# Peptides against a protein of PDB entry 4Y8H: the designs that were tried, part 56

Target 1, 196 residues: chain A of PDB entry 4Y8H
Amino acid sequence: TSIMAVTFKDGVILGADSRTTTGAYIANRVTDKLTRVHDKIWCCRSGSAADTQAIADIVQYHLELYTSQYGTPSTETAASVFKELCYENKDNLTAGIIVAGYDDKNKGEVYTIPLGGSVHKLPYAIAGSGSTFIYGYCDKNFRENMSKEETVDFIKHSLSQAIKWDGSSGGVIRMVVLTAAGVERLIFYPDEYEQL

## One batch from the design tools (peptide; made by RFdiffusion4, then SolubleMPNN)

Design b2_p19_6_s3 (from b2_p19_6, 10 letters changed)
Fold by OpenDDE base, seed 3:
Structure b2_p19_6_s3 (fold): chain B 196 residues (1-196), chain A 19 residues (1-19)
Amino acid sequence: as target 1 above (196 residues)
Amino acid sequence: SELRERIRKVLEEEEERLK
């Protein structure tokens, strides 16, 4: 798995590969590494598909209840719920989760929740088995306040490199763009990103 | 599942905290 989320001028973009590897777990449904938990709050998931699906479902439920009572939750609130669930279940959970969202007040935000259940706010985050191969590339090439197009290219190049070296990553690259204008879904195929 | 049940309990506690 290779996942990442990147803040930019107008919001935040999440990206993920689509390869699914079979391990000790039997999936009950198709795994989506980019998962919606609220209108403009999404997450990237790595690790146990079944376990992270359960977490994401619970978070989504919580945020729906929150909205009905208090209005639209912040990205920080969503990250807090993820953090608590991951921390309390850390002994029985293999998961790396990146939470990303957009709102008019805070703009695009990224929170990473690695194994163990800590939470870190960052301008961008990478995770999954493929991330080990692209720390250097991302550090060198990331810039704050990029345009949408620049950010899409950055993510595409980064994940392409991760896929190149990580046998557990591959397939299509999916992205979700969160801005004031709304939500946009993107997809890129191997014949496109392999040539980068 | 057992994990889901444990997670739901954590959710209930978090709801109270966020009020």
Scores: peptide ipSAE 0.023, ipTM 0.614, DockQ to the pose 0.040
Fold by OpenDDE base, seed 4:
Structure b2_p19_6_s3 (fold): chain B 196 residues (1-196), chain A 19 residues (1-19)
Amino acid sequence: as target 1 above (196 residues)
Amino acid sequence: SELRERIRKVLEEEEERLK
């Protein structure tokens, strides 16, 4: 798995590969590792699919309740809920979760939640087995306040490199763009990103 | 950079988990 989220001038973009592995088998499935927990709050999930899905479901439910009582939650609030759940279940969880969202006040924000249930606010975050191969690339190429197009390219190139070196990553590259304009879903296929 | 150090630590934790 290779996942990342990147803040940019107008919001935030989440990206993920789609490969799933079960035991010794590799399946290039169109698996969506990008999960909606609110209209403009999403997460990237790595590790145990079942466990992280359960966490995401709980967060989504919590945010729905929050919305009904207080209005749209902030990305920080969502990240806090994730953090608490991951911390409480740290002994049973193998999870790397990136929370990303957009709102008019805070613009695009990214929160990474590594093992142990800590939370870190960052301009961008990477996770998954493929991320270990690209932290150097990302550090060298990330810039704050990029355009949408620059950010898409950055994520595409980053995940392409991760997929190149990580046998547990592959398939299509999916992205979700969160801005004031709304939610946009993007997809890129191997024939395209392998040539980068 | 400070950011790189933070990212590195996160990645190291993930790497250990995935071994």
Scores: peptide ipSAE 0.007, ipTM 0.336, DockQ to the pose 0.066
Fold by OpenDDE base, seed 5:
Structure b2_p19_6_s3 (fold): chain B 196 residues (1-196), chain A 19 residues (1-19)
Amino acid sequence: as target 1 above (196 residues)
Amino acid sequence: SELRERIRKVLEEEEERLK
């Protein structure tokens, strides 16, 4: 798995590969590594698919209740709920989660929740087995306040490199763009990103 | 149930903090 989220001038973009590994079996399919927990709050999931899905479902439920009572939650609030669930279950949970969201007050924000259940606010975050191969590349090429197009290219190139070296990553690259304008879904196929 | 209560508490605390 290779996942990342990147803040940019107009919001935030989440990206993920689509490969699923089960033991020695590799499947390239549209997987739910990018998961909605609120209208403009999404997450990237790595590790146990079943466990992280359960966490995301619980978060989504509580954010819906929160909305009905208090209005739209912030991305930070969502990250806090994820953190609580991951921390309390850290002894029995294999999960790497990136929370990303947009709102008019805070703009695009990214929170990473690695194994152990800590939470870190960052301009961008990477995770998954493929992320180990692209820390250097991302550090060198990330810039704050990029355009949408620049950010899409950055994510595409980053994940392409991760997929190149990580046997557990592959398939299509999916992205979700969160801005004031709404939610946009993007998809890029191997024929396009493998040449990068 | 205990987990749900902890989550509820987190949400309420965040709501108060952001006011």
Scores: peptide ipSAE 0.039, ipTM 0.644, DockQ to the pose 0.031
Fold by OpenDDE base, seed 2:
Structure b2_p19_6_s3 (fold): chain B 196 residues (1-196), chain A 19 residues (1-19)
Amino acid sequence: as target 1 above (196 residues)
Amino acid sequence: SELRERIRKVLEEEEERLK
């Protein structure tokens, strides 16, 4: 798995590969590693698919409940809920989760929740088995306040590199763009990103 | 139920902190 989220001038973009590993078999499928927990709060999930999905479902439920009573939660609040759940389940959970969201006040924000249940706010975050291969690349190429197009390109190149080296990453590259304008879903196929 | 209550508290406390 290779996942990342990147803040930019107008919001935040989440990106992920789609490869699923079942036992010794690697399947190139369109797997949803980008999960909505609120209108403009999403997460990237790595590790145990079933366990992280359960956590995301719980978060989504509580955020919806919260919204009905108190209004739209902040991205930081969502990250805190993820943090609590991950911490409480750390002994039985293999999970790396990136939480990203947009609101008019805070704009795009990214929070990374590594195994163990800590939470860190960052301008961008990467995780998953493929992230090991692109720390250097991302550090060299990330810039703050990029345009949407620049950010899409950055993520596409980054994940492409991760996929090249990580046998557990592959398939399509999926992105979710969160801005004031709304939510946009993007998809890029191997024929495109393999040539980068 | 206990977990739900704890999560609710986290949500409320965090939102108040951010105001």
Scores: peptide ipSAE 0.128, ipTM 0.745, DockQ to the pose 0.031; fails the geometry check

Design b2_p19_6_s4 (from b2_p19_6, 11 letters changed)
Fold by OpenDDE base, seed 1:
Structure b2_p19_6_s4 (fold): chain B 196 residues (1-196), chain A 19 residues (1-19)
Amino acid sequence: as target 1 above (196 residues)
Amino acid sequence: DELRRRVIERLEAEEERLK
């Protein structure tokens, strides 16, 4: 798995590969690694697919309850809910989760929740087995307040490099763009990103 | 954030109940 989320001038973009691995078997198919928990709050998931999906479902439920009582939650609030669930279940949970969201007050925000259930706010975050290969690349090439196009290219190049070296990553690159204008979904195929 | 605190406390209480 290779996942990342990047804040930029107009909001935040989440990105993920779509490969699924089970033991020595590799499958290039659609895998839900980008998951909605609120209109403009999404997450990237790595680790146990079933466990992280359950966590995301619970978060979505709690955010709906929150909305009915207090209005739209902030991205920080969503990250806090994720953090508590991950921490309280850390003994039985293998999960790496990146929470990203947009609102008019805070703009784009990214929170990473690694194994153990800690939470860290960052301008961008990477995770999954493929992230090991691109820490240096991302650190060198990331810039704050990039345009949408620059950010898409940054994520595409980053994940392409991760996929190149990580046998557990591959398939299509999916992205979700969160801005004031709404939610946009992007997809890039191997023939395109392998040439980068 | 007072609202965030309240949500977290509720969640923690639920998690403890389910353990």
Scores: peptide ipSAE 0.030, ipTM 0.587, DockQ to the pose 0.026
Fold by OpenDDE base, seed 4:
Structure b2_p19_6_s4 (fold): chain B 196 residues (1-196), chain A 19 residues (1-19)
Amino acid sequence: as target 1 above (196 residues)
Amino acid sequence: DELRRRVIERLEAEEERLK
């Protein structure tokens, strides 16, 4: 798995590969590792698919309740719920989760929640087995306040490199763009990103 | 921050291995 989220001038973009692995079997599925927990709050999930899905479901439910009582939650609130669930279940959970969201006050925000249930607010985050191959590239090429197009390219190139070296990553590259304008879904296929 | 990055990197790799 290779996942990442990147803040930019107008919001935040989440990206993920789509490969799933079960034991020794590699399946190039169109699996969406980008999961909505609120209108403009999403997460990237790595690790146990079933466990992280359960966590995401709980978070989504919590945020729905929050919305009914207090209005739209902040990305920080969502990250806090993820953090608590991951920490409370750390002994039985393999989960690396990146939480990303947009609101008018805070703009795009990214929170990374690695194994153990800590939370770190960052301008961008990468995770999954493929991330080990692209820390250098991302450190070198990330810039704050990029344009949408620059950010899409950054994520596409980053995940392409991760997929190139990580046998557990592959398939299509999916992205979700969160801005004031709304939610946009993007998809890029191997024939395109393998040539980068 | 470099230390944090390395720790996270290692954890993510291990997480995927155990998947």
Scores: peptide ipSAE 0.013, ipTM 0.414, DockQ to the pose 0.107
Fold by OpenDDE base, seed 5:
Structure b2_p19_6_s4 (fold): chain B 196 residues (1-196), chain A 19 residues (1-19)
Amino acid sequence: as target 1 above (196 residues)
Amino acid sequence: DELRRRVIERLEAEEERLK
C-alpha cells in the first residue's frame, strides 16, 4: 500500500494505490483505501483492511451523530476520534491512517496516525509499505500552497515511485480533492504513471 | 441497516472503553 495526503493552496488531496495483497496473492481492484467519514473529511487506510474499515465506520457514525447535535465537525475532531480508537487498540491493531479534511476556517489539514496511535498534524503525510521509498523524493519536491494541478502531479509522481519499488503497491492511482468547491475524484492508470 | 446496527454496537462498546 502507498497512501498520502497533501495540503495545497485551495484545500487537500488524498491519494492511494489500489493493489490488495493477501500473502502471495495480488489483486488490482477498486479498494476503499480512500474512505469518507464526513462530507469533506476523508482518510487513507493502510494495514489491516478489516480493522481499519471498522475504525472508519465507527468514526463516520460518530461524526454523523456529532453533526446532528453540534454541526459540522473539524478535521481535528475527526483525527482525535481516530487517534483514540487506534491508541486504545494499539496492542491488537495494525493500522496506519491519514486523516485529511477541508473546512472554510481551517482550510486543508492533514493528520497522520501511525502504529501506536499517536497523532501528528503535518502539511503532508505519506504512509503504507511504499512510503519508505519516497520520503526523500517527497521532502525534495513538496512545496506549500501549490496549485491543484501541481499537487496532483506531485502525488502522481510520488505514488508512481512508491509503486515502482513496492511489490505491495500497484494498480490505479486514486485521488480525492477536497476544496470549498466540493469533492472531486480522480483516477490515473498504469500506462500514464509508469512512464513518469 | 444491518451494517448500521453493527457499527452502532461497536461504537457503543468502544465508547465504554474510552470512558
Scores: peptide ipSAE 0.020, ipTM 0.573, DockQ to the pose 0.032
Fold by OpenDDE base, seed 3:
Formats: structure tokens, sequence, C-alpha cells
Structure b2_p19_6_s4 (fold): chain B 196 residues (1-196), chain A 19 residues (1-19)
């Protein structure tokens, strides 16, 4: 798995490969590694597919309940719910989760929750088995306040490199763009990103 | 399934706390 989320000028973009090598799977309406938990709050999931699906489902339900009582939750609130669930289940959970969201007040935000259930707010985050191969590239090439197009290219190049070296990553590259304008889903196929 | 059950139980407890 190779996953990442990147803040940029107008919001945040999540990206993920589509290869699955997990042995456990629970049927769910969400079949990819980019999972919606609220209108403009999404997550990237790595680790046990079944376990992370359960976590994401619970978070989504919690945020729906939150919304009915208090209004739209912040990205930080969503990350807090993820953190709590991951921490409380850390002894029986193999999961790396990146939470990303957009709102008018805070703009694009990224929170990474590695194995163990800690939480870290970052301008961008990478995770999954493929991330080990692209720390250097991302550090070298990331810039704050990139345009949408620059950020899409950054993620595409980063994940392409991860896929190149990680046998557990591959397939298509999926992205979700979160901005004031709304939610946009993107897909890129091997014929395109393998040539980078 | 066991993990899911435990997570649901914790969520229910949190929901009661938030009320």
Amino acid sequence: as target 1 above (196 residues)
Amino acid sequence: DELRRRVIERLEAEEERLK
C-alpha cells in the first residue's frame, strides 16, 4: 500500500494506489483505500482491510451523530475520533491512517495516525509499505501552497515511485480533491504514471 | 468481527458521554 495526503493552496488532496494484498476483507460499500467519513473529511487506510473498514465505519457513524447534535465537525475532531479508536485497539489493530479534510475556517488539514494510535498534524503525510521508498523524494519536492495541478503532479510522481519499488503497491492511482468548490475524484492508470 | 464488536461498544459509550 502507498497512501498520502497533501495540503495545497486551495485545500487538500488524498491519494492512494489500488493494489490489495490483505487476507481479510469485509464486504463494504467502500472498496478503495480512500474512504469518506464526512462530506469533506476523508481518510487513507493501510493495514488490515477488514479492521480499518470497521474503524472508518464507526468514525463515519460518530461524525453523523456529531453533525446532528453540534453541526459539521472539524477535521481535527475527526482525527481525534480516529486516534481514540486506534489507540484503544492498538494491541489488536494493524493500521496506518491518514485523515484529511477541508473547511472554510481551517482550510485543508492533514493528520497522520501511525500504528500505536498517536496523532500528528502535518502539511503532508505519507504511509503504507510503499512510503519507505519516497520519504526522500517527498521531502525534496514538496512545497507549501502549490496549485491544484502542481499538487496532483506531486502526488502522482510520489506514488509512481512508491509503486515502482514496492511489490505491495500498484494498480491505479486514485485521488480525492477537497476544496471550497466541493469534492472531486480522480483516477490515473499505469500507462500514464509508469512513464514518469 | 470481534474487533468491530468492541469498537461499536466503545462508540456507544462515547455517544452517551456526548449527550
Scores: peptide ipSAE 0.019, ipTM 0.596, DockQ to the pose 0.036

Design b2_p19_7_s1 (from b2_p19_7, 9 letters changed)
Fold by OpenDDE base, seed 5:
Structure b2_p19_7_s1 (fold): chain B 196 residues (1-196), chain A 19 residues (1-19)
Amino acid sequence: as target 1 above (196 residues)
Amino acid sequence: STAALTKAIELASASNFKV
């Protein structure tokens, strides 16, 4: 898996590959690793498909309940719920989560929750087995307050490189753009990103 | 409860798919 989330001028963009594995094998299953937990709060999932799906479902339910009582939760609140679930169950699950969201007050925010259930607020985050190959590239090329187009290109190039070197990453690149204007889903196919 | 959640996660993980 190769996943990332990047804050930019107008919000935040999440990105992910789609490859799924079973043991030592690449599965023919294509997975959407970008998961909605609220209208403008999403997560990137790495690790056990079942574990991370279950966690995301619980968070989604919690945030729905929160919304009904208190209004729209902050991204920080969502990250806190993820953190609690991941930390309290760290001995029994394999989950690496990046939480990203947009609201008018805080704009785009990114929280990374690696194995163990710690939480780190960052301007951008990368995770998954493919992330090890792109730390240098991302550090060199990330800039704060990029445009939407610059950020899409940054994520596309980053994930393309991760996929190139990580056998556990591949398939399509999906992105979710979260801004004041709404939610936008993007998809890029190998014929496009492999040539980068 | 945390225990119930843990059990649910363990049971769901039997699919052995990873992302």
Scores: peptide ipSAE 0.333, ipTM 0.722, DockQ to the pose 0.055; fails the geometry check
Fold by OpenDDE base, seed 2:
Structure b2_p19_7_s1 (fold): chain B 196 residues (1-196), chain A 19 residues (1-19)
Amino acid sequence: as target 1 above (196 residues)
Amino acid sequence: STAALTKAIELASASNFKV
């Protein structure tokens, strides 16, 4: 897996490859690793497919309940729920989660939750087996307050490189853009990103 | 409850699919 989330001028963009593996086999070429937990709060999933799906489902339910009682949750609140679940169950799950969201007050925010269940707020985050190949590239090329187009290109190039070197990553590149204007889903195919 | 969630995760982890 190769996943990332990047804050930019108008909000935040999540990105992911789409390969699912079982042992040495590719089980699914077009998996959706970008999961909605609230209207403008999404996550990137790495690790056990079943574990991360279960966690995301629980968070989604919790945030729906929260909304009914208190109104729209912040991205920080969502990250806290993810953290609690990942930390309390760390001995029984394999999960790496990036939480990203947009609201008018805080704009785009990114929280990374690696194995162990710690939480880190960052301007951008990368995770998954493919991320090991692109730390240097991302550090060199990330800038704060990029445009939407610059951020899409940054994510596309980053994930393309991760996929190139990581046998556990591949398929399509999916993105979710979260801004004041709403939610936008993007998809990029190998014929496009392999040439970058 | 946390216990119920833990059991659900344990059962789910029996799946060998990774992302």
Scores: peptide ipSAE 0.324, ipTM 0.723, DockQ to the pose 0.055; fails the geometry check
Fold by OpenDDE base, seed 4:
Structure b2_p19_7_s1 (fold): chain B 196 residues (1-196), chain A 19 residues (1-19)
Amino acid sequence: as target 1 above (196 residues)
Amino acid sequence: STAALTKAIELASASNFKV
């Protein structure tokens, strides 16, 4: 897996490859690793497919209940729910989660929750087995307050490089853009990103 | 409860599908 989330001028963009594996075999070429937990709060999933799906489902349900009682949760609140679940189950869970969201007060925010259930707020985050190949590229090329187009290109190039070197990553590149204007899903195919 | 969630995760983790 190669996943990332990047804050930019108008909000945040999540990105992911689409490969699911079982052992050395590719089980699914077009997996959706970008999961909605609230209207403008999403997550990127890495690790056990079943574990991360279960955690995301619980968080989504919790945030629905929260909304009915208290109104729209902040991205930080969502990250806290993920953190509690991951930390309390750290001995039995294989999950790496990036939480990203947009609201008018805080704008785009990114929280990374690695194995162990710690939480870290960052301007951008990368995770998954493919992330090890692109730390240098991302550090060199990330800029604060990029445009939407610049951020899409940054994510596309980053994930393309991760996929190139990580056998556990591949397929399509999916993105979710979260801004004041709403939610937008993007998809990019190998014929495009392999040439970058 | 935490115990119920732990058991559910344990059973789910038996799947070797990785993302």
Scores: peptide ipSAE 0.330, ipTM 0.713, DockQ to the pose 0.056; fails the geometry check
Fold by OpenDDE base, seed 1:
Structure b2_p19_7_s1 (fold): chain B 196 residues (1-196), chain A 19 residues (1-19)
Amino acid sequence: as target 1 above (196 residues)
Amino acid sequence: STAALTKAIELASASNFKV
């Protein structure tokens, strides 16, 4: 898996490859690793497919209850729910999650939750087995307050490089754009990103 | 719930699907 989330001028963009594996085999080439937990709060998933799906489902449910009682939750609140679940179950979970969201007060925010259930707020985050190949590239090329187009290109180039070197990553590149204007899903195919 | 998560973890361990 190769996943990332990047804050930018107008909000935040999540990105992911789409490969699911079982052992040495590709089980699914077009998996959606970008999971909605609230209207403008999403997550990127790495690790156990079932573990991360279950965690995301529980968070989604909690945020729905929260909304009914208190109104729209912040991205920080969502990250806290993820953190509690991952930390309290860390001995039994294989989960690496990036939480990202947008609201008018806080704008785009990114929280990374690696194995062990710690939480780190960052201007951008990368995770998954492919991330090890692109730490240098991302550090060199990330800029704060990029445009939407610049951010899409940054994510596309980053994940393309991760996929190139990580046998556990591949398929399509999916993105979710979260801004004041709403939610937008993007998809890029190998013929496009392999040329970068 | 914690119980639901526990069951999901058990199922995940059996399926061995990774993302």
Scores: peptide ipSAE 0.306, ipTM 0.737, DockQ to the pose 0.059; fails the geometry check

Design b2_p19_7_s2 (from b2_p19_7, 12 letters changed)
Fold by OpenDDE base, seed 4:
Structure b2_p19_7_s2 (fold): chain B 196 residues (1-196), chain A 19 residues (1-19)
Amino acid sequence: as target 1 above (196 residues)
Amino acid sequence: DVEELTKQIELASASNFKL
């Protein structure tokens, strides 16, 4: 897996490859690793498909209950719920999660929750087996307050490089854009990103 | 309840699919 989330001028963009593996085999070429937990709070999932889906389902349910009682949760609140689940279950989980969300007060925010269940707020985050290949590229090329188009290009190039080197990453690149205007899903195919 | 959630996660972890 190669996943990332990037804050930009107008919000945040999540990105992911789409490969699922079982052992050395590709099980699914078009997996959706970008998972909604609230209207404008999403996560990127890496590690066990089952574990991360279970965590995301629980968080989604919790945030629905929260909304009914207290109104729309913050991205920080969502990240806290993820953190608690990942930390309390760290001995039984293989889960690396990036939480990203948008609200009018805080704008785009990114929280990374690596194995072990710590939480880190960052302007951008990368995770998954493919992330090891792109730390240098991302550090060199990330800028704060990029445009939507610049951010899409940054994510596309970053994930393209990760996919190139990581056998556990591949397929399509999916993105979710979270802004005041709403939610937008993007998809880029190998013919588009392999030439970058 | 986090404890109940832990049990649900343990039950779901039976698949060997990785992201």
Scores: peptide ipSAE 0.310, ipTM 0.708, DockQ to the pose 0.050; fails the geometry check
Fold by OpenDDE base, seed 1:
Structure b2_p19_7_s2 (fold): chain B 196 residues (1-196), chain A 19 residues (1-19)
Amino acid sequence: as target 1 above (196 residues)
Amino acid sequence: DVEELTKQIELASASNFKL
């Protein structure tokens, strides 16, 4: 897996590859690793498909309950719920989660929750087996307050490099853009990003 | 809802798909 989330001028963009593996083998399965937990709060998932789906389902339920009682939760609140679940179940859980969301007060925010259940707020985050290959690239090329187009290009190039070197990453690149204007889904195919 | 997650993880342990 190669996943990332990047804050930018108008909000946040999540990105992910779509490859699924089983043990040392590539599975004949394409997965959407970008998962909605609230209208403008999404996550990127790495690790166990089942574990991360279970976590996301529980968080979604909690945020729905929260909304009914208190109104729209912040991205920080969502990250806290993820953190609690990941930390308390760390002995039985294989999950790496990036939480990203947009609201009018805080704009785009990114929280990374690695194995072990710590939480870190960052301007951008990368995770998954492919992330090890792109730390240097991302550090060099990330800028704060990029445009939507610049951010899409940054994510596309970053994930392309991760996929190039990580056998556990591949397929399509999916993105979710979260802004005041709403939610937008993007998809990029190998014919495009392999040439970068 | 940590208990619910624990149950789901245990039940899903047979799933061998990794992201």
Scores: peptide ipSAE 0.306, ipTM 0.720, DockQ to the pose 0.054; fails the geometry check
Fold by OpenDDE base, seed 5:
Structure b2_p19_7_s2 (fold): chain B 196 residues (1-196), chain A 19 residues (1-19)
Amino acid sequence: as target 1 above (196 residues)
Amino acid sequence: DVEELTKQIELASASNFKL
């Protein structure tokens, strides 16, 4: 897996590859690693497909209950729920989660929750097995308050490089753009990103 | 409930698909 989330001028963009593996083999399955937990709060998932889906389902349910009682949750609230679940189950869980969301008060926010269940608020985050190959690239090329187009390009190039070197990453690149205007899903195919 | 989550995680981990 190669996943990332990047804050930008107008909000946040999540990005992910779509490859699924089983053991040492690539599974003939295209997965959506970008998962909605609230209207403008999403997560990137790495690790166990089942574990991360279960966590996301619980968070989604919790945020629905929260909304009914208190109104729209903050991205920080969502990250806190993820953190609690990941930390309390760390001995039996293989999950790396990036939580990203947009609201009018806080704008775009990114929280990374690596194995072990710590939580870190960052301007951008990368995770998954492919992230190892792009720390240097991302550090060099990330800028705060990029445009949407610049951020899409940054994510596309970053994930393309990760996929190039990580055998457990590949397929399509999906993105989710979260802004005041709403939610936009993007998809990029190998014929496009492999040439970057 | 954390206990219920733990059970769901254990059940889900039976599928060995990785992301």
Scores: peptide ipSAE 0.308, ipTM 0.707, DockQ to the pose 0.054; fails the geometry check
Fold by OpenDDE base, seed 2:
Formats: structure tokens, C-alpha cells, sequence
Structure b2_p19_7_s2 (fold): chain B 196 residues (1-196), chain A 19 residues (1-19)
């Protein structure tokens, strides 16, 4: 897996490859690793497909309940729920999660939750087996307050590089853009990003 | 309830699919 989330001037963009494996084999080429837990709060998933899906389902339910009682949760609140689940189950799950969300007060926010269930707020985060190959590239090329187009290009180039080197990453590049204007899903195919 | 959620996660962990 190669996943990332990047804050930018108008919000946040999540990105992911789409490969799922079982052992050494590709099981699914077009998996959706970008998962909605609230209208403008999403996550990127790495690790066990089943574990991360279960966690995301629980968080989604919790945030729905929260919304009914208290109104729309913050991204930080969502990250705290993920953190609690990941930390309390750390011995029994394999989950690396990036939580990203947008609200009018805080704008785009990114929280990374690695194995072990710690939580870190960052201007951008990368994770998954492919992330190892792109730490240097991302550090060199990330800028705060990029445009939407610049951020899409940054994510596309970053994930393209990760996929190039990581046998566990591939397929399509999916993105989710979260802004005041709403939610936008993007998809980029190998014929485009492999040429970068 | 984290305890109930833990049980659900344990049941789901049987899958060998990796992201």
C-alpha cells in the first residue's frame, strides 16, 4: 500500500493506490482504500483489509451517533476515536491509518495513526509499504498552502514513485478532495501516472 | 464500548488480504 493525505490552501486531499494482496499474489487491483467516516472526514487504510475496514465501520457508526447528539464532529475527534480503537487493539490488529478532514474552522487537517495507536497531527502524512520510497521526495516537494492542482500533482507524482518501487502497491491512484465546496473523487490510471 | 469493538475486530482479523 501507498497512501497519503496533504493539507492545502482550500482543504485536504487524500490519495491511495488500489492494490490488495494475499500472500505474494494480487487479489484485487482496484480496491478503494479511501474510506468515508463522515461527510468531510475520510481515512486512508493500510495493513489488514479486514481490520481496517472493521475499525472504519466502527468509527463511522460512532461519528453518526456523535452527530445525532452533539452535531458535526471535528477531524480531531474522529482521529481520537481511531486512536482509541487502534491502541486498545494494537496486539490483535494490523492497521496503519491516516485520518483527514475538513471543517470551516480548522480547514484541512491530517492525523496519522501508525501501528501501535499513537496519533500525530501533521501538515501531510504518508504511510504503507510504498511510503518508504518517497519520504525524501515528499519532504523535498511538499509546500504549505498549495493550490488544488499543485496538490493533486504532488500526490500523483508521490504515489507514482511509490508504486514504481513497491510491489505491494499498484492499480489506480484514487484521490478524495475535501473542501468547503464539498467532496470530489478523482481517479488516475496507470497509463497516465506511470509516465511521470 | 471499546470492549465490544475489540471483539468485532478480532473476528474480522481472520482475513489474509493486505492493503
Amino acid sequence: as target 1 above (196 residues)
Amino acid sequence: DVEELTKQIELASASNFKL
Scores: peptide ipSAE 0.305, ipTM 0.709, DockQ to the pose 0.051; fails the geometry check

